# Peptides against a protein of PDB entry 7BDX, part 1

Scores and structures below are computed, not measured.

Target 1, 212 residues: chain A of PDB entry 7BDX
Amino acid sequence: EMGAAACTLLWGVSSSEEVVKAILGGDKALKFFSITGQTMESFVKSLDGDVQELDSDESQFVFALAGIVTNVAAIACGREFLVNSSRVLLDTILQLLGDLKPGQCTKLKVLMLMSLYNVSINLKGLKYISESPGFIPLLWWLLSDPDAEVCLHVLRLVQSVVLEPEVFSKSASEFRSSLPLQRILAMSKSRNPRLQTAAQELLEDLRTLEHN
Below, numbering starts at 1 at the first letter of every chain, in headers, positions and changes, except where a header shows other numbers.
Peptide ipSAE was made for these designs. It is ipSAE averaged over its two directions, with the distance scale d0 held at 1.0 Angstrom where the peptide's residues are scored. Compare it between designs on one protein only; published cut-offs may not apply.
A fold fails the geometry check if it doesn't show the stated peptide or something in it is severely misdrawn.

## One batch from the design tools (peptide; made by RFdiffusion4, then SolubleMPNN; aimed at target 1 R79 Y117 S160; its pose is not in this set)

Design b1_p9_2_s4
Fold by OpenDDE base, seed 4:
Structure b1_p9_2_s4 (fold): chain B 212 residues (1-212), chain C 212 residues (1-212), chain A 9 residues (1-9)
Amino acid sequence: as target 1 above (212 residues)
Amino acid sequence: as target 1 above (212 residues)
Amino acid sequence: ERRLEELAS
């Protein structure tokens, strides 16, 4: 209980850039983010297919941890910190996203995907993530999720890759050969307007790349 | 481990007034401070006279909690919140300070005393604390501590009482009759300059009150 | 490239 409460408050205040700077300016940041990855991993490994009590203290704690990572990654110095000093955490997030089944732990997936998206704002972050083994298969695995918010954040991460020629060129052949085009086309007709727009934009970006 | 790390970071960032406002502006503040009191109480009750491993995750966690309360009380809106909405926490802190023996959990005592001192900056806070049952005996119990920092923060809290005529007048007879004058005089000769100064100032304030 | 920063609450 208390850990989840403290972590939730830390998540809330981490929406401030100054708070992110304060977190990172201390000598505890490295340890905190290391333990964060381990804690998230421990949680996901415990999920033995059971119905996640979304309201459990453990779940709330892990959501807050993922939220903190997202908010840190939303800030330039936070992205730099993650990519330089917390690569193990990024690798953990990528692994956990692969370990979770479609429809499993949707809220956690969304937060983790948001963190990766924020990291991808920096070219160095995007390079690191996209060069991770199995990254493209992971995107398609995640895009098979029935949840619209999971799919939305996957599409946004895919768009970050597509919009960066230097990164996209390295994976372009694999990307084109494995692209779940029918799935993306189906999303472009979604009743969720955010998902619909993101899918349409990605399809337009992909068409532009085919003609260039 | 993770709880202590998160709470320690929250403590660090709570040194900012804007962070205190953010903590208190959320819907989780009441619950957080309620659980804080319970957690601190649970910790102190577990101390069965054993050598507190100061480096334990539990100890660090409780220190961070007490630090957060201190930082909240350092801000005007935080003092208002504590005195209006978290009186149970203040009562818990007073109780725990009484339950701890001289020389026991000095770091925690210091943080708790600092929080009470900060609360005492407001007349409403000072009134509330000083009207607590056994408050004056508690001050003298705490002043018997061999630790100079504990004694320093007790003297500062005593000074807050002495400097407020409206509050002091209610307890003046008990205060004068039970005042450990020889102990304060000994502190005025301490090699610790902060303790020495605080004891000297308090003795001067008390002399001024005797002549008025 | 309009990459918007995302904040979680």
Scores: peptide ipSAE 0.043, ipTM 0.854, DockQ to the pose 0.143
OpenDDE base, seeds 1, 2, 3, 5: peptide ipSAE 0.052, 0.042, 0.044, 0.042; ipTM 0.858, 0.853, 0.856, 0.853; seeds 1, 3, 5 fail the geometry check

Design b1_p9_6_s4
Fold by OpenDDE base, seed 3:
Structure b1_p9_6_s4 (fold): chain B 212 residues (1-212), chain C 212 residues (1-212), chain A 9 residues (1-9)
Amino acid sequence: as target 1 above (212 residues)
Amino acid sequence: as target 1 above (212 residues)
Amino acid sequence: EELLRELAE
């Protein structure tokens, strides 16, 4: 309980760039992000057993941790820190996104995907994530999720790859061969306006790349 | 471990007034400070058994909690919040300071005393604390501590009472009858310069009050 | 188009 409350407060204040800088300027940041990955992994592994109540203190704790990572990744110095000094956490997030089934831990998936998207804003972060083994299959696995918010954040992450020629060129063959085009086309007709727009924009970007 | 790391980061950033305002502006503050008191109480109660390692994650967690309370109390709006909305926490801190023996949990005592001192900066806070049952006996109990930092912070809290005529007048009889004058005189000769100065200033203030 | 950061609030 106390840990969840503390993390929730830390999450709330981490929306400030100055707070992110203060977190990263201390000698405690490395330890915190190391344990964060381990804690998130332990939580996800516990889901294969008894249905942990989604509203448990443990769930709230993990959500707050993922929220903090997202807010740190929203800042340029935070992205630099994560890619330079906390790669294990990024690897853990990628692994956990693969371990979760479609419909499992939707809120956590969204937060983790938001963190990866924020990391992908920088070319160094995008390169690191996209060069992870099985990254493209992971994107398609995640795009099979029934949740519109999960799918939205997957499409945004895919768009980050597609819009960067240096990254896209490395994976273009695998990307084109495995692209769930029918799924993306279906999303472009979604009732969710954010999902609809993201799918439409991605389809336009893909069409542009075929003509170039 | 994770809770201690999160609380330590929150403690570090809570040195900023803007962060304190952000903590208090949220709907989570009340819950956090409620659980803080309970957690600190549980920790202190656990000390009567096995010697918990002072460097344990649990100890660090409680230190961070006490540090956060201190930093919140350092700000005017934080003092107002504590006295208006978290009185149970203040009562808990006073109780725990009484439950701890001389030489027990010195670091925690110092942090708790610092928080009470910060609360005492405002007349409303000083009134609330000083009107607590057994407050004067508690001050003398704490002043029996062998630790110079504990004694320093007790003397500072005593000075806050002595310098406020409205508060001092209510307790002046009990204060004068129970004052450990010889102990304070001994502290005015301490090798610790901060303790020496605080004891000397308090003795000067007391002399001034006897002539008025 | 510059990718906008996302805050988890």
Scores: peptide ipSAE 0.106, ipTM 0.861, DockQ to the pose 0.150
OpenDDE base, seeds 1, 2, 4, 5: peptide ipSAE 0.085, 0.103, 0.101, 0.089; ipTM 0.859, 0.860, 0.860, 0.859; seed 2 fails the geometry check

## One batch from the design tools (peptide; made by RFdiffusion4, then SolubleMPNN; aimed at target 1 D55 F63; its pose is not in this set)

Design b1_p12_3_s4
Fold by OpenDDE base, seed 2:
Structure b1_p12_3_s4 (fold): chain B 212 residues (1-212), chain C 212 residues (1-212), chain A 12 residues (1-12)
Amino acid sequence: as target 1 above (212 residues)
Amino acid sequence: as target 1 above (212 residues)
Amino acid sequence: SEVQRIGDEILS
């Protein structure tokens, strides 16, 4: 309980850029993010089959950790730190997103996808995550999720790849051959206006690339 | 391990006034400080006899909690919050200071005494803690500690009482009758210059009050 | 690109 409460408060204050700088300026940042990855991994491995997120202290703790990573990645120096000094954490997040079943741990998936999206704002970060083994299959796996929020954040991450010609060109062949076009088209007709808009914008970006 | 790491980072960033305001402005502050008191109490109750502070995650966690309380109490709105909304935590700190043996948990005692000293800057806080049952005996018990840092922070807290006429007058009879004058005189001859100075200043303040 | 900053709102 106390750990979750402390981590939740740390998450709340980490929305400030100055707090992120203070966290990263200390000698404890590396250890903290190393243990963070291990803790998230242990939580996901402890889930029984299709068990959904428990409203437990453990779940809240892991959510707060993912929230902290997201807030750190929202800052330029935070992205630099993650890509240079916490690659194992990024690898862990990618692995966990693959290990979670469709509909499983929706809130955690959203937070992890938000963190990867923030990292993708950095060209080095985008290059690193997009060159990860199985990255393209992972995106399509995540896009099979029944949750609109998960799908929204997947589409946003896909868009970050598509908008960067240097990155997109490396995986363009695999991307085009495996693109779940029918799924994205279905999302462009979603009742969720945010998902609808994101799917439509991605379709427009893809059409523009096919003509060039 | 993860809880201690998160709490330690929260402690580090809580040195900022803006972070303290952010912590207190949330809906989770009351719960956090309630659990904080319980966690500190559980730790002290788990100590076997004269066992000293372990360099363990649990010890580090409790140190970080005490550090957070100290940093909150360093801020005007933090003192107001503690005195108005977290009196149970203050009662817990006073109780734990009484339960710990001389030489036991030195670092924790120092942090708790620092928090009480910070609270004593607020007249309402000083009134509250000085009117606590057994407060005068507690000060003398703590002053029997072999650690110079513990004794220093006790003397500073005693000085806060002596410097406030409205508070001192209520307990002046008990204070004068129980004052460990020989112990304070010995501290005024300490090799530790900080302890020496604090003891000398307190002796001067007490002499001034006897002549008025 | 729009950065994502989050706090207690997801847990509430």
Scores: peptide ipSAE 0.039, ipTM 0.828, DockQ to the pose 0.239
OpenDDE base, seeds 1, 3, 4, 5: peptide ipSAE 0.026, 0.024, 0.026, 0.038; ipTM 0.828, 0.820, 0.827, 0.825; seeds 1, 5 fail the geometry check

## One batch from the design tools (peptide; made by RFdiffusion4; aimed at target 1 S160; failed a check: too like the target's own chain)

Design b2_p15_6
Pose (drawn by RFdiffusion4):
Structure b2_p15_6 (pose): chain A 212 residues (1-212), chain B 210 residues (1-210), chain P 15 residues (1-15)
Amino acid sequence: as target 1 above (212 residues)
Amino acid sequence: EMGAAACTLLWGVSSSEEVVKAILGGDKALKFFSITGQTMESFVKSLDGDVQELDSDESQFVFALAGIVTNVAAIACGREFLVNSSRVLLDTILQLLGDLKPGQCTKLKVLMLMSLYNVSINLKGLKYISESPGFIPLLWWLLSDPDAEVCLHVLRLVQSVVLEPEVFSKSASEFRSSLPLQRILAMSKSRNPRLQTAAQELLEDLRTLE
Amino acid sequence: SEMGAAAAALLAALA
């Protein structure tokens, strides 16, 4: 209970750039981010499906962990630190997104997809994520999630890699062969404007790159 | 005059999340949200045989109080704080909406309805408002108000209550059937565009979940 | 008033 309370407080204060700089400056953050991935992996493996039932100081603990990772990656030196020091944490995030079934731990998936988008803002972070093993199959599969907030963060991540045609050119062929053009087109007609324009903007960029 | 000028200044700065977080600790020593409800209750009681005066120092004081409550509830930890600590203030807001006759204190009713909508974004806040005494009769009473802006914010609150699970097993199935569907339909053909669209949106949501 | 004093105290704390 005490462990989760401290992680929740750290999640609250981590929204500040001043606090994020102080976390990376203290010689204990490396250990914190290495054991964070282990705790997130342990939490996901412990779930035999079901849902989560807002596990008392268990789900709030991992949510605080993913929330901190997201708030750290939201700061320039935070996403820089993560791609240099905590590459194993990035591997764990990408692995846990594929390991989590659609509809299972939706809040955890959005927090994790938000952090991947933030890390992709860093040039090396974009290279590391896009060059990870089944990255493209993972993207199209996360789009098969019924939750609209998960689909929105997948489209935002896809738009981020698509916005760097150099990195996008390495993962060619499968981007044209396997892309769920129909699902992205359906998302460009959603009554939710943020999801609708995200898919509309991604479609504009996808059609423009195939011709230009 | 001085009290209202300081409250208006606080309403201006309360649009910041940093300021809202700072306000939530101050409620301990000076019961800011406890005495806010008393001031709002005292103001409506003082309008015995009369309606609003406006441009007054007293009118802008309560407007600033309701505006501050709204700007606090607009921040995630603000609406979380209100539903945990300031449930009495929420009771007062819901009570004063029913106590205010139609056409009386229109601006105050709109600001109050905006704060309830914001608190309803919080899961416990939605339960607390929807399970409050006389809540459905209050929605009907507020929709009988001639002012379009008040009707718009009632429909926005009703839409917030209609969306999300609320157990969904006839707990929310009866809430939808008990609404003034005729008045919502009349407001769907309204000459006020903002009101017409809110009633239209709400009607789509009522039909979608039927 | 008590409310005015409370608002002034909050503004002073924000300063």

## One batch from the design tools (peptide; made by RFdiffusion4, then SolubleMPNN; aimed at target 1 A74 L111 I121; failed a check: the pose's geometry; its pose is not in this set)

Design b2_p16_1_s1
Amino acid sequence: MSAEIEELEERNEKAR

Design b2_p16_6_s2
Amino acid sequence: MSAEIEELEERNEKAQ

## One batch from the design tools (peptide; made by RFdiffusion4, then SolubleMPNN; aimed at target 1 I121; its pose is not in this set)

Design b2_p18_1_s3
Fold by OpenDDE base, seed 3:
Parts: C-alpha cells; sequence; structure tokens
Structure b2_p18_1_s3 (fold): chain B 212 residues (1-212), chain C 212 residues (1-212), chain A 18 residues (1-18)
C-alpha cells in the first residue's frame, strides 16, 4: 500500500521538468529505472494466472511507474537519459506491449505508448524504437485493440515514424505491405474525435508520402 | 525493493518547495501521510524481535518517509498542512521517539527530530508538539542518547521551546525541575562543534530567561 | 523550596558560563 502511494505521488510530481531533472541528477536514476522495467515485466507476467484486480495496489504501482516514464520522456533531458542510459527499459516496454492481449491492461498500454511517443520526439529515440525487432508487427497488433485510446496512441506513434523520412525509408517496404488500411479507414470514421482526427491525419500523411 | 527506490526518489525531490506544493496540492496528500505514520509505527514495532538489518529495503523506505516529512515541514505550507491536517502523524513521530532506546535507529531519530524542529518554526506547531503528553520527559530521554546528532537536534528543539515565551511559560516549572543541566554542560564541552555550540547557545538562552 | 532549587540551578548555570 505505502509503496503504491509513494510511487503515485512521485508520478504526480514528475510532471514537472524540475522534478525530472532532480530525479535524473541523482545517483539513483539508473537503478530506479532498471528496477522499474523489472517490476513492470514481473507484473505483466503475473497476469497470466490470477485476474489481478485492476484496482490492486500492485496495479496502481505499475501504473505510476509507467506514468513516471511517460513524464520523464516528456522532457528533453529525460528522453536523452532514456535513450542513452535506459535502453533496456525501452526494450521492456516494447516487449510488454507485445505480450498484452487486445483489451488487456488498457491503461498500462496507454501509458507505455505515451512514453514511446514521447521518446519518439527525439530522433535517436525514434530510431531506437523503430529499429526494434518486430516493431511494425507490434504496431499492427496494438492497432487491433478495441480501446480507442490505445488505438489513438498507436496512430500517433505510427505518425511519428511516417513523418521522419530517415526512419520511414528503412521500414517503408514492410510498412506498406502490412499496413492495416481498412482498420485505419474505419478509425477515420470513429465517433471518438481524437481517434478520428489522428486516423485522418495519418491517412493524409501517407497520401503525401505516396506522391513524393 | 521498488517501493524503497521510489520513496527514496520522492524524498530527494521533496527538498524542493515546488515539489512539496505539488504533493500537498493533490487529493492524495492526506492518505499518504496517514499511511506514512502507520508504516513508520509498524516498522518501529517490528524492531523488538528481529535485528532488522539497518540497510534493509524496509529501513530505507522508512528513512525516506521520515525524510519526506522533514522536507515538507521545511516549507511554510507544509508546516501548515502537518499541523492542521496531519496531527496524527506528529503524534506518531513523538510516540516513536519515545519508543526507541538510546542508540537505536539513530538516523531515523535524527530525521524525526528534524521534522519536529521544522514544525516548531510555526507557533501553532510548536504549541502542538510542546503540549503533547510527556513532551518534556521525552526531550530528556532523547538527550540521553549517545549520538551527537540526536543530541544536537534535541537541543535545537529545546531551544525552540525556550525562545518562545508563550510556550515556555506553560512548561517552565516542569522544565526547570527536570532540566538535565549536567548533561547539557557536558555537551557544551563536546568535541563536536555543532553540539558544543548548540549546548552553549541553550545555556545562554536559559541564562537570559533567568534575568528576565 | 522549588524556588530555591531553581535558583540553585540557575546559579550553577551562571557558574558554568563563567
Amino acid sequence: as target 1 above (212 residues)
Amino acid sequence: as target 1 above (212 residues)
Amino acid sequence: SVEDEVLALLKKIKEALE
């Protein structure tokens, strides 16, 4: 209980750039983010057996951890830290996103996807995640989620790849061959305005790339 | 392990006034500090049996909690919060300081005493802690500690009482009758310059009060 | 008296500060 409360508070305050700098400026950052990855992995692995109550202290703790990573990745120095010093954590997040089934741990997926999106703001981060083994299949797996928020953040991450020619060129063939166009088109007609807009923007970006 | 790491980071960043404001501005502050008190109490109660390794994750967690309280109390709004909304936590800290033997959990005692000193900067806080049952005997019990840092922070807290006539007047008779003068005099000759100075200053303050 | 004890204590403090 206390761990979840403390971690939740740390999540809340980590929305501040100064707090992120304070976290990273200490000698404990590396260890913290290493253990974070391990903890998240252990949690996801534990889901195969007991329907852990989504509202458990453990779930809340993992949500807070994912939130902290997201907030760290929202800051330039945080992105640099994650990409340079905590690549294993990024690998873990990518793996966990693959391990989770459609509709499973939706909130966690959203937070993890948000963290990856934030990392993708940095070209080094975008390169790193996009060159991850199975990245493109992972995107399509995640885009099969019934949750609109999951799909939204997947589309945003896809857009980050599409908008960077240096990255997109390396994966263009696989991307084009596997693109779930019908699903994206369906999302462009979603009642969720954010999802609708994101899908429409991606379709426009893809159209622009075809003409070039 | 992860809980201790998260709490330690929260402790580190709570040295910032803005972080304290962020912690207190949320809807989770009350619950957090309530659980903090309970956690600290449970830890101290667990010491009677197993010589818990001082370096355990549990010990580190409790140290971080005490550190957070200290940092919150260092800020004006934090003092106001503690005195108005978290009195039970202050009661717990006072109780735990009484439960710990001389030389036991020295680092925790120091942090708890620092928190009380910080609270004592506010007149309301000083009144509250000084009117706590057994407060004066507690001070002398703590002043019997062999640790110079514990004794230093006790002397500072005693000085806070002595420097506030409204508070001191209420306890003056008990204070004068129970004052461990020989011990304070011995501390004024300490090789520890901070302890020496604090003892000397307190003796001077007491002398001044006699002439008034 | 309590007063005498306090005075004695204060005297000791004074002497210790000299």
Scores: peptide ipSAE 0.006, ipTM 0.634, DockQ to the pose 0.012
OpenDDE base, seeds 1, 2, 4, 5: peptide ipSAE 0.000, 0.000, 0.000, 0.005; ipTM 0.607, 0.624, 0.608, 0.640; seeds 1, 5 fail the geometry check

Design b2_p18_5_s3
Fold by OpenDDE base, seed 1:
Structure b2_p18_5_s3 (fold): chain B 212 residues (1-212), chain C 212 residues (1-212), chain A 18 residues (1-18)
Amino acid sequence: as target 1 above (212 residues)
Amino acid sequence: as target 1 above (212 residues)
Amino acid sequence: SEAQALREEESEELLKEL
């Protein structure tokens, strides 16, 4: 209970750049993000057995942790910190996104995908994430999710890869050979306008890359 | 572990007035401070049985909570919030200061006394604390502590009462009849310069009140 | 890069508490 309340407040205040700088400027940041990854992993590993009510204190705690990571990654110094000093956390987030089944822990997936997207704003972060083992299969696994918000944030991450020639060139062969084109085309017809737009833009970017 | 790390970061960032305003501007502040009081009370109640190592995750957690309360009380809007919306927390802090033995949980006592002193900066807060049942006996109980830092913060709180005629007049008879004058005189000869100064100033203020 | 600038413009606004 108290941990969830404290983490929730920390999440709320981490929406300030100055607060993110204050968190990262302390000697306690490394320990915090190390334990964050472990806590998120422990939570995801516990899901297969107990119907953890999505509204549990534990769920709220992990959501707040994922929110904090996302807010840290939204700031340039936060991205640099995560990519330099907390790579294990990024590896954990990628692993957890692979471990979660389609439709499982949707809110957590969204926050984790948002954090990865924010990390991908930095070329160093984008390179690190995109060079992770099984990254391309993971994108397609995540894009099989029934949730529109999960799919939206997957498409945004895919778009970040496609828009960066230095990254895309390394994976272009695997990307083109495994691209779930019919799934993306279906998303371009979604009733969700954000998902529809993201799918359309990605399809346009992909068409541009086929002609070059 | 994760709760202690999160609370410790929240404590660090709560040193900013803007962060305190952000914490208090949310709908989650009331719940957080309610659970804070309960958590601190549970910790203090657990002390009589287990040699809780002062460096335990639980101890660090409670210290961070007390630090957050202190930082909130350092700001005008935070004092107003505590006095209007979290009186139960103030009552809990006063009770816990009475429950702790001399020399027991010194760091926690210091933080709690600092929070009460900060609340006492506001006349409404000072009135509320000083009108609490057993307040004057509590001051003398705390002033029996062997720790110089505990005694310093007790003297500062006593001084806040003495310096406010509207508050002091209500308790002047009880205060004068129970004043541990010899103890305060002994503190005025302390090797700790902060304790020495605080005891000297209080003795001067008390002499001024005897002649008026 | 233009790609980085586009990602920065689309940077998730610091998530207000969901």
Scores: peptide ipSAE 0.030, ipTM 0.819, DockQ to the pose 0.234
OpenDDE base, seeds 2, 3, 4, 5: peptide ipSAE 0.024, 0.029, 0.025, 0.025; ipTM 0.814, 0.822, 0.817, 0.821; seed 2 fails the geometry check

Design b2_p18_6_s1
Fold by OpenDDE base, seed 2:
Parts: sequence; structure tokens; C-alpha cells
Structure b2_p18_6_s1 (fold): chain B 212 residues (1-212), chain C 212 residues (1-212), chain A 18 residues (1-18)
Amino acid sequence: as target 1 above (212 residues)
Amino acid sequence: as target 1 above (212 residues)
Amino acid sequence: SFEEDQREEARELLKEFE
């Protein structure tokens, strides 16, 4: 209860750039983000047994942690911090996204994907996450999710890779050979306008790359 | 661990007025401060058995909570919030200050006393805390503490009462009859300059009131 | 960096609040 309440308040105020700078300016930031990864990992590992009620204090705690990471990654200095000083957290997020089944912990997946997307705005961050082992298979695994918002943020992360020639060139062969084109085409016909737009834009970006 | 880390970060950023406003502007503030009081009370109740290591995660958590209350009370809107919406928390702090033995949980006492001192800057807050049952005996109980910082913040709280004629007049008879004058005189000779000054100022204020 | 600023202009940063 109290931990979740404190984390939730910290999450809310972390929307401010000045608060993110204050979090990162302290000597406690490294420890906090290290424990954050461990806490999220412990939560995901606990799911395999009990139907964790999404409304549990533990779930709310982990959502707040993932939200804090997202809001830190929304700031340039926060991205630089994560890429330089919290790579293990990025690795943990990638791992947890792989460990979660389709339809499992949708809200957590969305928050983690949002954090990775924000990290991808940093070129070093984009390089780091895209060079992670199994990254492309992970994207397609996540794109199999029935949730439109999970799929939306996967498509946005794919776009971040596709829009950067230096990054895309390294993965282009694997990307083209494994691309779930029929799935993306289906998403471009979605009734969800955000998903539809993201899928359409990605298809346009991919067509542009095939002509080069 | 993680709860303490999150609360510690929240405490650190709560030094900003904008962060305090953000905390209070949410619908979660009432719940947070309600649980804060309960958590601090549970911690103090747990002390009667085990030598709680001051360096425990639990201790750090409670220190951060008390620090957050102090920082909220340092802001005008925060004082107004505490006095109007979190009176139970103020009652809890007063209770816990009475339950803690001399030399027990010094850091927590200091933080709680600082919060009450900050609340005393609000006239409604000063009235509320000074009209609390056993308030004057509590001040003298706390002034028996061997810690100079505890005593310093007790003296500051006493000064807040003495400096407000409307408040002091209600308690003047009990105050004068129970005043540990010899203890305050001893503090005015302390080697701690902050304690010495506070005791000296209080003695001057008291002398001024006896001549009126 | 200039490249990051261009990427920020091209790609909406996501903030999430609860």
C-alpha cells in the first residue's frame, strides 16, 4: 500500500522535466533504477503462478515504476542516463517483454514499450536496443498481441529503427525476411485510428526503403 | 528496499514548491497522507520489541515519509492542506512524539517536530496543535530528550506558541505552572550554538510576557 | 544533440501519468 502510493506520487510528479533532473541529480538514482529493474522482474516472475489481480498494490507499484522509467526517458538527460548508467534496466525491460505472453500484463507492456520508444529517440539508445539479441523476433512476438495499444507501440518502435538508415542497415536482412507483413497490413485496416495510422506510416516507410 | 527508494526520491523532490503543489493537486494526496500516518504509527509500535536498526529499509521509509510531511508543511498551501484535510496525521504525529522514549528514534522525532513547527506557521495549525490534549506536557516530555536537535525543535515550537498572544493566553496558566525553567536555562548555556540561541530567545520572549 | 533534436521533432515523445 504505502510503497505503491509513494511510487504513484513520484510517477505523477516525474512528468516534470525539473523533477526528472532532480531525480537524476542525486546519488540515489543509480540504486533506484537498479532496484526498479529487479522489482519489475520479480513481479513478472510471480505471474506464472497466481492470477495477480491487476488492481493489486503490487501491480500498481510496478506500473508506477514503469511509468517513472517512461517519464525519465521522455527527457534528453534521462535518455542519456538510461543508456549510459542503466543498461541493465533496458535489458530487463527487453527480457520482460519477451517473457510476457500475448494478452498478459497489457498495461505493463505498454509502459515498457513507451520507455523503449522514448529511449529510441537517443541514437545511442536506439543502437543499444536494436542490437540486443533477439530484438527483431521480440518485436514480432509483441506484434502478435491482441491489444491494439501494445501493437501501436511496437509499430512505433519499429518505425524508430526503420527511420534510421545506420541502424536499419544492420538488421535489414533479418527484418525483411521475418517481417509479418500480413499482420501489419491487417493493422493498417484497423478500426483503431492510432493503430491504423501507425501501420500505414510504417508501410509507407518500408516501401520507401525497398525502392532505395 | 524499493518502497524506501521511491519514498526517498519523493522526499528529495518534495523540497520543491511545484512538486508539493503537484502532490496536493492530485486526488491521491488524501490517501497518501492517511496511509503515511498509519505507516509511521505501525513503525513506532514495532519498536517496543526489536532493536530496529536505524539503517533498516523500514526506518529509511518512515524517515522519508516524515520528511515529505515536513516539506509539504514548509509550503503555505501544504500547511492549509494538512490543517484542513489531514488533521488525523497531525494527531498521529503528536501521539508518536509522546510514545517515543527519550533518546528513541531521534531522527524521526526531529522530522516530526519540524513538521509541527512548519504547521505552526499557519495560525489555524498553531491553534489546532496547541489545543491538542496533553500538548504542554508533551513539550516538556520531549524537552527531557538528551538530543540537542530534539530540544531545539521543541524550543522552536514553544516559541511559536509564546509569540502568538491569542494562542498563548489559552495555555498561559498551565504553561507557567509547568515550565521546566531550569532545563531551559541549562540549554541557554549549551555548547550547541543553535540550542543556546533558541533557549536564550525563548527566555527573552517569556520575560517580555511576564512584564505584560 | 542536433540529431536528437531533429528526432524529437520527428517523433513525439511519450509521457504517461497516472
Scores: peptide ipSAE 0.195, ipTM 0.847, DockQ to the pose 0.084
OpenDDE base, seeds 1, 3, 4, 5: peptide ipSAE 0.189, 0.191, 0.186, 0.191; ipTM 0.846, 0.846, 0.847, 0.847; seeds 3, 4 fail the geometry check

## One batch from the design tools (peptide; aimed at target 1 A74 N118)

Design b2_p25_2_s4 (made by RFdiffusion4, then SolubleMPNN; its pose is not in this set)
Fold by OpenDDE base, seed 4:
Structure b2_p25_2_s4 (fold): chain B 212 residues (1-212), chain C 212 residues (1-212), chain A 25 residues (1-25)
Amino acid sequence: as target 1 above (212 residues)
Amino acid sequence: as target 1 above (212 residues)
Amino acid sequence: GRLEELLEEIKEETKEIGKEIEASR
């Protein structure tokens, strides 16, 4: 319990840029993020296909960790740190997103996807995650989730790829050949306005790329 | 390990006033400090008179908790919060300081004493801790510690009592009758300049009170 | 750019998720 409480407070205060800078300016950041990845991985491995006990202290702890990563990635220096010094954590997040089943640990997936999106704002971060083996299949795997929030953040991550010509050009063939167009089209008609907008924007961006 | 790492980062960032405000502004602060006291108490009780494993993750976690309390108490709103809403934590700190033997958990004692000193800057806080049963004997018990840093912070806390007439007047008889004057005089000759200065200042303040 | 605009939205969404997780406990 105490660990989860402390980590949750750290998550809350990490919404501040100054706090992120303070976290990263210390000599403990590397170790913290290393253990973070391991902890998240251990949690996901422990699920053994069971339904997430959302209310557990362990779950809360992992949510807070994912939230911290997201908040760190929301800051320019945080993105730089993650991409340069915590690549293993990024690899772990990608792996965990692949290991989780549709509907499993939805909130955790959302937080992890948010973190990846934030990282993707950095061109070096986007390059790193998009060059990860199985990245494109992973996006489509995640887009199969019935949860609108999961799908929303997948679409946002896909858009980050599509909007960066240097990244998109490298994967364009695979991307186009495997694109779940019907799924994205269905999302463009979602009653969820955020999901609808994200899908529409992505479709527009894709159309623009086909005409150029 | 992860809990200790997260808590240690929280400790580090809590040196900022803005972070303290953020911690206290959340709905989690009460629960956090409640569990903090319990965790610290459980740790001290688990020692069973054994030598502190200073390098344990558990120890590090408790140190970080004590550090957070200290940093919170360093801020005006933090002192107000502790005195108004976390009195049980203050009671716990006082109890733990009594339960620890000379030389036992020196760093933890220092942090706890620092927290009490910071609380004592608030008149309401000083009143609360000084009115705690056995407070004066506790000060002398703690002043028997061979560690100069422990003694330093005890002297500072004693000075906070002496410098507040409203508090000192209530305990003046007991204080004078039990004052380890020879110990304080010995400290005024310490090779540790901080301890020496603190002891000298306290002796001067005590002399001033005798002449008035 | 568009990505930076969404970043600000994600910051708020992250806070909301935090609140939702708290409320579920």
Scores: peptide ipSAE 0.247, ipTM 0.834, DockQ to the pose 0.301
OpenDDE base, seeds 1, 2, 3, 5: peptide ipSAE 0.242, 0.244, 0.243, 0.247; ipTM 0.833, 0.833, 0.833, 0.835; seeds 1, 2, 5 fail the geometry check

